# Peptides against a protein of PDB entry 6D0Y, part 3

Target 1, 225 residues: chain A of PDB entry 6D0Y
Amino acid sequence: ETEDHLESLICKVGEKSACSLESNLEGLAGVLEADLPNYKSKILRLLCTVARLLPEKLTIYTTLVGLLNARNYNFGGEFVEAMIRQLKESLKANNYNEAVYLVRFLSDLVNCHVIAAPSMVAMFENFVSVTQEEDVPQVRRDWYVYAFLSSLPWVGKELYEKKDAEMDRIFANTESYLKRRQKTHVPMLQVWTADKPHPQEEYLDCLWAQIQKLKKDRWQERHIL

## One batch from the design tools (peptide; aimed at target 1 S8 A18 C19 G27)

Design b2_p30_2 (made by RFdiffusion4)
Pose (drawn by RFdiffusion4):
Structure b2_p30_2 (pose): chain A 225 residues (1-225), chain P 30 residues (1-30)
Amino acid sequence: as target 1 above (225 residues)
Amino acid sequence: EEEEEEEEEEEEEEEEQEELIEEALEELEE
């Protein structure tokens, strides 16, 4: 019964309400502490559900997990382990669109001080390392590069300041791969073949240009909540 | 009429959840 009270309470946080988003998260994180001795097992799988199924509300739930971790270290560890467990499950089942949401989530947890930045950089340079794998489809190399680049809008500022020597090695490996990709197929996927008024760009070249501009902008982006 | 009664029950549940969060916030501030 109270479990249902916990589920609908987690899913609806951040919706329209009289209280501010921050006041709601601080209050919700407080009640999850009180119920945690009895319902640790259930609270864990619910947070794992939203981290998989609600990527639009991503930054809301990473803050919530961040608050619980600052107050309860063992819960933070159990959750990260569950995320690593699910990331493997998703990649094994060929659910790559679902995996990017989990990688984005682990990345943003660095901003919440739940995951150390070096651990995240080590995982990313293993992602880009897939560009070196031989006898594999380009789409495989493309996805692992995408998972890295597409996480940077959230975790980009933090990972660079803390470790820029290894991040530049990653960017160098990424730029080298992007230049040697074959784009012969793009015309079949363009809604318009004309370059005017708006070019229809290949998705990785577009994301690359977006990330490099954010880099030149000192990693300041003014949209992500 | 059944749809209006369901909408009223949903609004009451939302108000109860907001009140619980506000009480938990006040306890934390103390």

Design b2_p30_4 (made by RFdiffusion4)
Pose (drawn by RFdiffusion4):
Structure b2_p30_4 (pose): chain A 225 residues (1-225), chain P 30 residues (1-30)
Amino acid sequence: as target 1 above (225 residues)
Amino acid sequence: AEELEEKEEEVLEEFEEKEEEEEEEEEEEE
């Protein structure tokens, strides 16, 4: 009964309401502490559900997990372990679109001080390391590069300031791979073949240009909540 | 601590009000 009260309470946080988003998260994180001794098992799988199925509300739930971790270290560990467990499950089942949501979630948890930045940089340089794997489809290399680049809008500023020597090695490996990719197939996927008024760009070249501009902008982006 | 308890109460009250509004909307539709 109260479990249903916990689920609908987690899913609806951040919707339109009289209270501010911050006031709602601080208040919700407080009630999840009180119910945590009895319902630790259930609260855990619910937060795992939203981290997997609600990427649009990503930053809302990483902050919520961040608050619970600052107050309860063992819960933060159990959750991260569950995320690593699910990331493996998703990659094994060939659910890559679902996996990028989990990787984005783990990345943004660095901003919430739940995950140390060095651990995240180590995972990313293993992602880009897939560009060195031989006898594998380009789409495989593309996805692991995509998971890295698409997470940087959230975690980019933090990972660079803390560790820029290893991040530049990653960017160097990434730029080297992007230049040697074959783009012969792009015309079959363009809605317009014309370059005017708007070019239809291959998705990785587009994301690369976007990340490099954000880098030149000192990693300041003005949209992400 | 007292400020957190007030915020918990407010969140729980607003959530209960929304459940009541959803039940009234379902009754009107029926």

Design b2_p30_4_s2 (made by RFdiffusion4, then SolubleMPNN; from b2_p30_4, 18 letters changed)
Fold by OpenDDE base, seed 4:
Structure b2_p30_4_s2 (fold): chain B 225 residues (1-225), chain A 30 residues (1-30)
Amino acid sequence: as target 1 above (225 residues)
Amino acid sequence: SSRLQELAEKVLKEHEEREKKEKELLELLL
């Protein structure tokens, strides 16, 4: 395969096809594996790029990486390292939108057997530990809590299955923080209906409520958060 | 067989090393 062809294949995966998505992903994984000896660096860069720039295909690319990881374990590791480096760069650049997405991407890689659950739990423990940092802006604390909570739809089930005690501690710490943090009120968050007026709720409190419900529902999603 | 055991041990070690490195990298995000 030419480099240009590889790019096309990677970018177009998940688009309309006569074959199933699963079949296409398996096929692409095979093609990419075969080309790793010659194009490893290119493939790695391409995958990092599409993973970062095509958020609508998050699960497609995490799955693809999962398949590649199964075929070439070292490559999977290199990809994870590259994505973590990218996340670190995003954080350093204060690109919090990219950063939170990358956290979600990494979270879903746990489901794809690319990242170990204990590693992700440790990451989230660290995220929530930011709430205990002294002399830091609340926005920093809030962001890490947000990054944690907003990633749970992708990985909460897996983490609770494997590390329930640790996750419960993280949740307890999160809840404690949310109760004591300064609340920010935005008029647009107030929803009134004829039958049930909803009081204004801060965005993290809202997210927390959604995650608590998701947890209660055994991580079975009924709606997109 | 001893060869299979050696292979299994090698794979396990590789996974452990990768997981360790992964965890370290993730912990250094702060």
Scores: peptide ipSAE 0.511, ipTM 0.871, DockQ to the pose 0.017
OpenDDE base, seeds 1, 2, 3, 5: peptide ipSAE 0.510, 0.508, 0.510, 0.509; ipTM 0.872, 0.870, 0.870, 0.871

Design b2_p30_8 (made by RFdiffusion4)
Pose (drawn by RFdiffusion4):
Structure b2_p30_8 (pose): chain A 225 residues (1-225), chain P 30 residues (1-30)
Amino acid sequence: as target 1 above (225 residues)
Amino acid sequence: EEEEEEEEEEREEKEEEVLEEFEEKEEEEE
């Protein structure tokens, strides 16, 4: 019964309400502490559900997990382990669109001080390391590069300041791979072949240009909540 | 110690507000 009270309470946080978003998260994180001794098992799988199925509300739930971790270290560990467990499950089942949501989630948890930045940089340079794998489809290399680049809008500022020597090695490996990709197929996927008024760019070249501009901008982006 | 008690009271007020707003939403849906 109270479980249903916990689920609908987690899913609806951040919707339109009289209280501010921050006041709602701080209040919700408080009640999840009180119910945690009895319902630790349930609260865990619910947070795993939203981290997998609600990427639009991503930053809301990473902050919530961040608050519970600052107050309960063992819960933070159990959750991160569950995320690593699910990331493997997703990649094994060929659910890559679902996997990028989990990688984005683990990345943003660095901003919440749940995951150390070196651990995240080590995972990313293993992602880009897939560009070196031989006898594998370009789409495989593309996805692992995409998972890295598409997480940087959230975790980019933090990972660079803390470790820029290894991050530049990653960027160098990334730029080298992007230049040697074949783009012969792009015309079949363009809605317009014309370059005017708006070019229809291959998705990785577009994301690369976006990330490099953000880098020149000192990793300041003004949209992400 | 007094500052800690004030912080606990502020947290309890925020929890009550969140629970009241959630109950109002359930009533509106019914």

Design b2_p30_8_s1 (made by RFdiffusion4, then SolubleMPNN; from b2_p30_8, 23 letters changed)
Fold by OpenDDE base, seed 5:
Structure b2_p30_8_s1 (fold): chain B 225 residues (1-225), chain A 30 residues (1-30)
Amino acid sequence: as target 1 above (225 residues)
Amino acid sequence: SAAAAAAAARQQALAERVLAEHERELEAER
C-alpha cells in the first residue's frame, strides 16, 4: 500500500495542483527521503522509470532528483549510476531514441547539482572522440554528435561558464567532423525558390547551425529548436 | 566537500565507461 502511494506521488508530480510546482517538489523530496530507509530500491526504480518514460516531465524529475540528492547524497549517486547503466543498456540494444533522451536527462542533472560539470564535459569529450574512430560506422558517429549537440540546450550555458576552454575544443572537433563526414540529405530540409534552388542542408548541419546561434545568443533560447 | 569530490570523480569514471563498453560491443558486432 505504501509502495503504491509512492508510485502515485512520483508519477503525478507536476500535474495540476493548488500549490506551486516548487513546493510540491520540495514536499515530495521530503516524503521520499523519509521513506528511503525502507523503500530505497523501490524509489530508485520508480525514479529511473519515470525519468525514462516521461520525457515531457524531464525538468520536473531532474529537479526532484536534485532535491533528493541534496538531502541524501548517496542516493543521488546511486540514481546516477542506475541512469548510466540504463544508458549503456540502451546503446547496447541500439535504442538510440531512449539513449539520446537519457543523455539530455543527465545533462539537465548538471543544472540540478547532481552531476558535476567536469563529469558532463568528460562524457561529451568521449562522445565526440568517437568521431575519430575510423572503424565505427558513420551512423554511430553521427549519433554521438547528435546526442552532444541536442543536449546543449539543457546544459551548454553551465558548461561554458565553468569549462569554456574544454567546450571550445569539443566544438572545434565537432565542426571538423561535420565538414568531413558524408552528408545524407533529408527531403524535408530542401529549400527551393521559384527561380533558384538552394542547396539542401543535412540534418546535423542544421542542428549545428541552431546550436551555433544558441551559443551566440549566450545560451538564451528565443525559439524552440 | 570530500564527499562531493569523490562523487564527482565517480561520475566521471561512469561517463567514461559508457563509451568504452559500447565501443567493445561495436567491435564484437563486426
Scores: peptide ipSAE 0.026, ipTM 0.565, DockQ to the pose 0.017
OpenDDE base, seeds 1, 2, 3, 4: peptide ipSAE 0.021, 0.026, 0.026, 0.026; ipTM 0.531, 0.563, 0.571, 0.579

